Peptides against a protein of PDB entry 3S8F. Designs and how they scored, part 62

Target 1, 157 residues: chain A of PDB entry 3S8F
Amino acid sequence: VLTLFVAVPSLMTAFTVAASLEFAGRLRGGRGLFGWIRALPWDNPAFVAPVLGLLGFIPGGAGGIVNASFTLDYVVHNTAWVPGHFHLQVASLVTLTAMGSLYWLLPNLTGKPISDAQRRLGLAVVWLWFLGMMIMAVGLHWAGLLNVPRRAYIAQV
Target 2, 166 residues: chain B of PDB entry 3S8F
Amino acid sequence: DEHKAHKAILAYEKGWLAFSLAMLFVFIALIAYTLATHTAGVIPAGKLERVDPTTVRQEGPWADPAQAVVQTGPNQYTVYVLAFAFGYQPNPIEVPQGAEIVFKITSPDVIHGFHVEGTNINVEVLPGEVSTVRYTFKRPGEYRIICNQYCGLGHQNMFGTIVVKE

## One batch from the design tools (peptide; made by RFdiffusion4, then SolubleMPNN)

Design b1_p12_3_s2 (from b1_p12_3, 4 letters changed)
Fold by OpenDDE base, seed 2:
Structure b1_p12_3_s2 (fold): chain B 157 residues (1-157), chain C 166 residues (1-166), chain A 12 residues (1-12)
Amino acid sequence: as target 1 above (157 residues)
Amino acid sequence: as target 2 above (166 residues)
Amino acid sequence: APGLEKIAELLA
């Protein structure tokens, strides 16, 4: 009940954030249905990290609705599906948002801008992190649907 | 200028909110479709049944593992299973192939899991409550029971076996 | 409990 209760407000919040991104992209010169996406600052790890976190949160949020559904939860409960959901919510959204926040916060706190090399390294770290999390999450969800249990070191499949 | 910006933001928000509402209905439709086409494996929850975890080992249907398998009708059995730190009783659980088995599972100590490999049996076992699961084994052989709820230092080694006889 | 005994054996 709680998950379903917060699902609608969460969706509204997520799409409001998307609206803000569209507005920002259009202010930066992006035009058309998708041109505003290209206009966003993809060269800044402080921006890329939380956006990738939001992308990971989309399937994670959908999974939350599945986990809260009585009949569907019977299939996925205490299987590898649940850790897959966690890694999308915590290890992707929360972690990437924190990483992005640090890429902005540390230069401002120290008064020292990051070098171009540090910026490129940051982009590599964020994208590789996201890629790794997506591979692991897909694997865990797939394993969960194959009835691989969580909190166990063995499985039939 | 600020008013113009706010008006523009509002326009984008309205569009995205409309999209959000549409997606909500899509998700509801997908859930409904899944339920309509994939309901064969769903085991409904039974009535809430309670038991005293402090006396369950000494008296009642769980007290003697030798009498845990009870025939309740033609080709119908009830199996009283204890999940404890760290194992299951009876072990092994012996049942006939093709019979309707009602598992009555409880715990004398902490919360455990009851996950039977090769089946859709997957329930949590709470002290003071009885978990009820119905299943019919179509194939003979050995089925491993795995604890999928952390229950202490020996959790990783907590296994049981169901032997299905021809 | 028999499970605790098994742990004791593994730790010995």
Scores: peptide ipSAE 0.000, ipTM 0.777, DockQ to the pose 0.017
Fold by OpenDDE base, seed 1:
Structure b1_p12_3_s2 (fold): chain B 157 residues (1-157), chain C 166 residues (1-166), chain A 12 residues (1-12)
Amino acid sequence: as target 1 above (157 residues)
Amino acid sequence: as target 2 above (166 residues)
Amino acid sequence: APGLEKIAELLA
């Protein structure tokens, strides 16, 4: 069985979501190849959070293919590379999606819109979270390639 | 209007799906390229070799640490290593510089890691299975073995040493 | 051809 085909459903889902974002951006007046991105509601943390999660998921997904490779896994398995992958998938995508969901859900459940201050704070939180995750993930992947072991407090580089 | 919108969405989806498939092939191609051009230095998985973890300490080549290092030929050795909670045996593992070493590693208890610093040796050790790693140490000195698979309360202190002698 | 064998294993 072609093992890499396991990535197909995830890729299809990811790019379908991207297609939806493009459509939404164009409906909001975005034009051109990239103008639709700017037209998206970047002032709403309920939107920004999951989108940032998706962005983090891209390199994570690519890494997933690497991790699933029989041969390449010899290089990266049980190194810091793997936690780097995890933090892109779980700590970024899943976590940011959950954060974004709360920004939508709570106002709907309470019937009270979030204040402007809360909105701005939310934006700061999700962007800082994303930035931190990216820095850590890059560091972990780099360390992994330098053969830093996973689940160990020491390493010789 | 809704129908028109649906058509537009489908068009975008088809485009992005095509892109996704293209990217999949790109990744496959990259992996294929790597495999085709990088054959040296890769430790093969080898054949699945089984052992009884309940008796491995009492009988067989892993039973006596003093007999763990076996010369199998000129400048060739096999080392039978046990990874256990929480350490390795023999410890230290003494091997000569420049010799081809075949490590046969197994566990009598739980899953452990076998990561040798300064080398590309990095394998998981499963009870009931024998991990086989082939390596030649070019430089003398001490190489630390690190357990990189959580194995219990003493995991963080589970270390071994390979001593490479001139 | 070790590379081809590895590819075969990957695709299996």
Scores: peptide ipSAE 0.000, ipTM 0.801, DockQ to the pose 0.061
Fold by OpenDDE base, seed 3:
Structure b1_p12_3_s2 (fold): chain B 157 residues (1-157), chain C 166 residues (1-166), chain A 12 residues (1-12)
Amino acid sequence: as target 1 above (157 residues)
Amino acid sequence: as target 2 above (166 residues)
Amino acid sequence: APGLEKIAELLA
């Protein structure tokens, strides 16, 4: 339980971001319990990417709690579960945040806005990345629970 | 305007923080539930036991693979296993079905994995430490041992076999 | 599902 206390700052951070998104959505005209979500700039890959990263972080964070559990870690340790967790945290949250940051940073640094085609391509990239990452993560977690070993090319199952 | 925004932000933060705390309790509850219903899947770690990795091949219970399987009781065995670059000894490990097997695993060189397919045996093997795993094979057959910790150029080919005899 | 059954077995 004490180890799980490490999750508190992370959760607070994540949900503070969520609160910021809610505020932003409401400033953009969104109303109601969920209307603020629709009001967010989903047409901007610089926004969509990190948000998708956050979504991937949810199961990843839950997995982090599992992995940090002394007893539950015995089940998942050094199985395909662990790479699944990594890909949710690094390849989803971090990578998508980096991608999104670039979609914002590069136009600002160069002073040139992205074209509509580039914007659409960017959206496609981040959504496809997210989809692929989720599929892979589910597969890895599933395989891990089936006791497929990490760092091995062969498994019984 | 700033004051209103500040109040709104605080309200949102309070809501989301409450949600975060709720989720924390959910996670704790899930862990508790898993532990309560699946205790058989959890093998507690034994007490720390140390060995000198520089001499483990020369003397002691790991030195002779032919003497690695020791009967400690009518239906109890201790198996002294070395995980090394790049294999296991003894190989194969032969044990009887239904017997309680205590694996004492260590390494003379680097960290290895000891993952037995078809079982919940999965431990890291550290030089200088002895990993202890207790298991009873209910089904006869061959169980492959896989190294699931990268240990060098031959890691991918590091396998062993446990043969469970009727 | 066979996979779920195996998971249950490993966790039990």
Scores: peptide ipSAE 0.019, ipTM 0.806, DockQ to the pose 0.232
Fold by OpenDDE base, seed 4:
Structure b1_p12_3_s2 (fold): chain B 157 residues (1-157), chain C 166 residues (1-166), chain A 12 residues (1-12)
Amino acid sequence: as target 1 above (157 residues)
Amino acid sequence: as target 2 above (166 residues)
Amino acid sequence: APGLEKIAELLA
């Protein structure tokens, strides 16, 4: 019973972050319903990385509700679905946030700004990471729905 | 200017919070829809049944694999299965096609999984607890049991077989 | 030291 109540503060947190992003985008000149998104600093890997993490966290969060549901958990528990969920939450959000943090923190700690080449490389890394994680996560969730077991090297499907 | 900015932020927060509540209801609706249309075959959780894992191998219905399959009625069987490091007993489990099978599964050592390929049987097996699963095999053949809960160095080799006879 | 100052600014 209490498990599903966690969805409330989680959603509140997620959409509060979204509100902050909208405000920031509008301050940067973005207008309209979606124009503020384009106005965000997509040229900075320190920004892009955690945002991509958040994007991965959306389906992961939805999956969290599924996993926390007593009846639906019978379908997905200890199947490939579960590691799919984890890779969205940990290997996507947490990892990308850590990457983004480093892209901001290291230049500030060392006093040396990153070069343009390093910036472009950083962008490539985080986007490729995100793409890979999405492919893997979709595959794992799909496999899980096909009853592929977790923690097994062999499966019927 | 600061006050104006704070007021603007508050407005955005209120909007997104309203959206969050709407999404919550959407998720609830989707869950309800899924339950109504796709969960007819879900195996319900049974009552909590306890057993002493330290004696389960020596006495009781799990002690003798040769007596693990018990006919409880016409076309009804109870199968007492042990999941242990690293295998299952009895192995193979032999049951007739079309019979209602009640699996009573427990472990003498650590937590294991009991995942039967080709079926919706998928439960964790905890020492000291008895997992109860009811299933009817409609097709004859061999069904592989896979441990999907890490249980030690031999976890990857922990398999069993259910043989369904015509 | 410069990095710590920036962190302080972000937390303020």
Scores: peptide ipSAE 0.000, ipTM 0.787, DockQ to the pose 0.010

Design b1_p12_3_s3 (from b1_p12_3, 4 letters changed)
Fold by OpenDDE base, seed 4:
Structure b1_p12_3_s3 (fold): chain B 157 residues (1-157), chain C 166 residues (1-166), chain A 12 residues (1-12)
Amino acid sequence: as target 1 above (157 residues)
Amino acid sequence: as target 2 above (166 residues)
Amino acid sequence: PIGLEQIAELLS
């Protein structure tokens, strides 16, 4: 029962990050309810990657609440749903954040800025990663709801 | 102005915090709604029952696979199942169609899974504990049991079968 | 111990 309380600090953290994004976007000239989003530096893979991770974290976090639910866990536990959740949380948010950090850190460590070609390639990589991860995650969650077990090479469906 | 900047940030944080709290209640409400309208598909957790995994193979209801299926009533059975590395016993498990089956599953070695395809039976099996699941098979045929908890080198080959007879 | 024989069989 107390496991669900983990959702509180998690949500607080996530939306605190969102607050930082809104502030940054508004500082960059974005106005209105959504204008600040457009004003964010979407041309920088170091920024885009972790933000895409956050986007993946939204359904993943919702799934976390489901997985932490005593009753709902009986529906999804040890099905393909669980690895679907993992790939949203770890392989999306954490991994994309690491990717973004790398795009920022390496130029600073080497003293060499990334070229425009490298920047564009980086953007392509993180967007494709996000897209692929979303497809896989949706598939895994869907399969899980169809009672496809995890850790098995065969399934009823 | 540093003070103005901090105030602005704080305002955004407060707004998003409020949104966070609102979303929390939304999720709780959705869970409550799901439980209120769709409880039929959820298998309730059984009472905690404990056994000695070191002796479960030698004595007690799990010791003899031939005696694993026990009729407890006119249309009621208890099936004592062992999940072990790497298989299930008895295998196959033979039960009548339409009978209320109480599965009592435990493990003599490591943690296993007990996932019956075509059903909502899906539990972890822990050494020292007995998992209890009640189910009625409405359709005759074969139902595959899959271990969905990694249990070692032979995990991928760990299968069982429930045969439901007319 | 329980499981060793099954493992041996699997590896053979």
Scores: peptide ipSAE 0.000, ipTM 0.788, DockQ to the pose 0.017
Fold by OpenDDE base, seed 5:
Formats: sequence, structure tokens, C-alpha cells
Structure b1_p12_3_s3 (fold): chain B 157 residues (1-157), chain C 166 residues (1-166), chain A 12 residues (1-12)
Amino acid sequence: as target 1 above (157 residues)
Amino acid sequence: as target 2 above (166 residues)
Amino acid sequence: PIGLEQIAELLS
């Protein structure tokens, strides 16, 4: 009940953030239904990282509702599905946000911008992290549906 | 102009809120679809039963592993299982193929898991509570019981076996 | 490993 209750405000917040991104993209010259996305600063790891985190959070959030379901929980509880969910929420959103925050915080604290090399490296890091996290998350969710147990080193499959 | 900017932001927010509402219905529909098509994996919750974990080893139906399997009717059995640090009793659990088995599982010490490979049996076992799971083994053979809830230093080695006899 | 039929039983 609590999870479902919190889900609504969380979704509202998420879509508010999306609205802010749309506004920003349109201010940057993006036009049309999706053109604003391309106009966002994808060359900045401080932007890319948390946005990728948000993207990973979407399926994770949906999974949260599943996990909170009285009936569906019997299918997924204490299987590899659960850590898959956690990795989307924590290791994706939280971690990527933290990573991206460094690329914003440090330049602002020091007053010195990051070098182009550092920027490119940052982009590589966050994209690779996201990719790896998505692969792992999909694998864990899939394994969970195949009844692979959580907290066990062996499985029948 | 700040006022114009705020107005524009509100317009986008309204759009996204409308989208969010639509997505909520989509998610609900997907969940409903999943429930309608994938119900075989659901283990129905039983009546909550309580037991004293401090005496469950000494008295009652869990006290003697040799008497843990009780025939309650034609092709019906109740199995009283203890999950403890670090194993299960009885072990092995021997049941006939095709019989309706009611597992009554509890713990004398800490929380454990009761995950039977190859089945949808997957429950947590709490001291003081009795977990009830009903299952019919259609295939003979050995089914491994895995503890999927951390229960101490020997957690990773905590296994049991259900032997389904023809 | 779990057979295809067993997987189907787990998922449906």
C-alpha cells in the first residue's frame, strides 16, 4: 500500500522533470514533438549521466509496482528479479546521478571547466555504465522469471 | 519574461501530466494482463498460523522428523518441515507422485527461505509463523530446497531435498 | 537445467 501510494507522487515528479527537459530543449532550438530531445546538451556528461539514470528508473519504477503487487510478488519475490530492480534504481539512477553530479559540482566549486578530454572520457564512462547496467538488469529480471533464486550461488537453470 | 516562462512551463507540465495519467492506465492494463495470463506461478496465501519457536523442536508435529509426513486423506499429505540453521528436516522429504502435499513450514531460530527448484514453491519462513504451501508434484525425482533468505554463516550451504516417488 | 516445459510452467 505504501509503495503504491508513493508511486503516484514519484511519477508526477518524474514527468515534471521531463517537462523541464522539454522546455530546456525547446529553448535550445528544438522543435516538434521530439526535436527538443536532440537539442538537449548530450555532449555534457553532467547532463547525460542523470538523464540516463532517469531512463533506467522508468522500467525500475514499473517493476516496483510489480514487486508491490500482492499476487505478482509471489512470482518474483526473492528471485534474481529483485536485485535486477535494485540495480535499476540504485546502481543506475542514484549512481549515474552521483557520477553526473561530479561533472557539474567540481567545475563549479573550482571555477575551472573540465577539459575536452575529461568531457569525452566522462561521456564514455556514463554511457558504458548505462549499457552495462541495462544488460545486467535485463539478465537479472529474466533470470528471476526463470525462478533463479536470490542469495544463492546455484540455480537449476 | 519570467511570467511567460512560467506559463510555458505549466503548459508542458500539463501535457506531461496527461501523458502520465495515460501511462498509469497502460501500466494497470499490463498488470491486469499479466495476472490474467500468468497465474500458475502464484502461491495462494494461507491462513496465518502461529507457533512458539522456542518449543517447536520439543513438542508438536515438527518435533519428530520421522513423523513429519502425515497422510491426511486419499492421495493427500501434510508435511511438517522445519527450516533451521542450517538445513531442513525432514531431509529428505519423501512424498508420492501425484499426491496433494500441504507443506507446513516454520523455523525454530531465524528467518529462512524455502525455495523448491523446479516448482513455484518459494516462501519465507519466519519463526513464530507457519507457512502453508500446497503443491502437487507431477514428476518424480529429486527437488532441491534452497534457502534464499540470508540466515547466517552457513546460509550458502543450506539445502534440502524432496524425493518424489513413483 | 530446467526444461522448456518447466520454464513454461513457471512463467504461466
Scores: peptide ipSAE 0.015, ipTM 0.792, DockQ to the pose 0.176
Fold by OpenDDE base, seed 1:
Structure b1_p12_3_s3 (fold): chain B 157 residues (1-157), chain C 166 residues (1-166), chain A 12 residues (1-12)
Amino acid sequence: as target 1 above (157 residues)
Amino acid sequence: as target 2 above (166 residues)
Amino acid sequence: PIGLEQIAELLS
């Protein structure tokens, strides 16, 4: 129980961000339980990238709770489960947030908006990145549960 | 109106915080369920045992690999294993099928891993600390030991073998 | 200290 209290600040932060997204979506005309999601600017890679990062962060965060558990960590520690976890955290959230930040920052610094072609390319990049990360993460977590060791090129299965 | 906006945001935050709290309880429940249903598979942390990594090769139960396997009782053995750069000793580790094996693992140099394929044995090995793992091999054969903690240039080739004899 | 307008600008 005490171990899981460590997750409270992270959960509070995560869901506060979610609340902000909901509010933004509703300000943009979204209504209902899920209508606000559709109202968000999904055509902007500066928005899509960090949001996809957040989505990847959800299972990663859940995994973090598992990893922090004394008993459950015995099962997953130093298996492929661990890199599956931090790839969701670092290579998904952090990396996609950085990508999204650049899509906002560079146009702002240069004073030149991105072209439509660049925008579409950006969307493709972040979605493909997210897809690849999810596939890899699922595979790594699955392998970890099958006791595939971390930091080894060989495994029983 | 900024005040109205703040009220609205607060309402949404409260809802999401409630959801957050609910999810926290879900995770706690899942952990509790796991503990309740898998108690037999849990190896609790024992007393921390220390050794001097600078002398472990020269004196003590890890010094002679030929004497590493010690019978401590009927169908009970203690195996003193060294994980070092880059291998394990003794290698192979020979133990009887069906015997209760207590592995006492330490390192004379850097941190290593001790992952035994086909088993739930998976521990980190720290210099100055003795890792204790108890296991009974039900099936005869060879079990590969894999180092799953980076330990240097030869890490990827650091393997050992446990031979379980009928 | 971040206002709603600033958020809207970030999301535009």
Scores: peptide ipSAE 0.000, ipTM 0.794, DockQ to the pose 0.012
Fold by OpenDDE base, seed 3:
Structure b1_p12_3_s3 (fold): chain B 157 residues (1-157), chain C 166 residues (1-166), chain A 12 residues (1-12)
Amino acid sequence: as target 1 above (157 residues)
Amino acid sequence: as target 2 above (166 residues)
Amino acid sequence: PIGLEQIAELLS
């Protein structure tokens, strides 16, 4: 129980971000319980990327609690589950946040806005990346639960 | 305007914080449920046991692979397994079906993995420490041991076999 | 093959 309390600061941070998104959405005209979500700038890859990263980080964070659990870690440790966790944390949140930051940073550094074509391409990239990461992560977690070892090229199943 | 904004933000933060705490308790509940229903698949670990990795090959229960399988009871065995670069000894490990097997695993060199396919046996093996795993093989056959911890150039080919006899 | 039954067996 005490070990799980380490997750509290992380959760607080994550949901503070969520709160800021809600506020932003409401400022953009969104109303109701979910209307603020639709009001967010989903046409901007600089926004979409880190948000998708955050979405991927949710199950990853839950997995972190599992991995940190003495009892549950026995089930998943050194199985394909662990790489699955990493791909949600690093390859999803961190990478997508970096990608999103790039979409914001480059226009500001160059002083030139991205073209509409570049914007659409950026959206395609981040959504496809997210989709790929989710497929891979689900596969790895599933394989891990089936006792597929990590750092091995073969498995019985 | 700023005052209103701050109040709104606080309200949102309180809501999300409450949600976060609720989720934390959900996770705790899930862990508790798993433990309560014995679905964690956990094999209780023994007390920390130490061994000298520099002498484990020369003396002690791991020194002779031919004496690695020790019957400790009518239907109970202890198997002293050495995980080394790059293999396991004894290999194969022969044990009877239905017997309670206590694996005592250690390493003379670097950290290795001891992952037995078809079972929930999966432990890291540290030099200087003895990993203890208790398992009963209900099905006869061959079970492959896989090293799932990188241990060097031959890591990918480090395999062993447990043969469970009827 | 991958299935829920295998997961259940592993976790049981």
Scores: peptide ipSAE 0.018, ipTM 0.809, DockQ to the pose 0.269

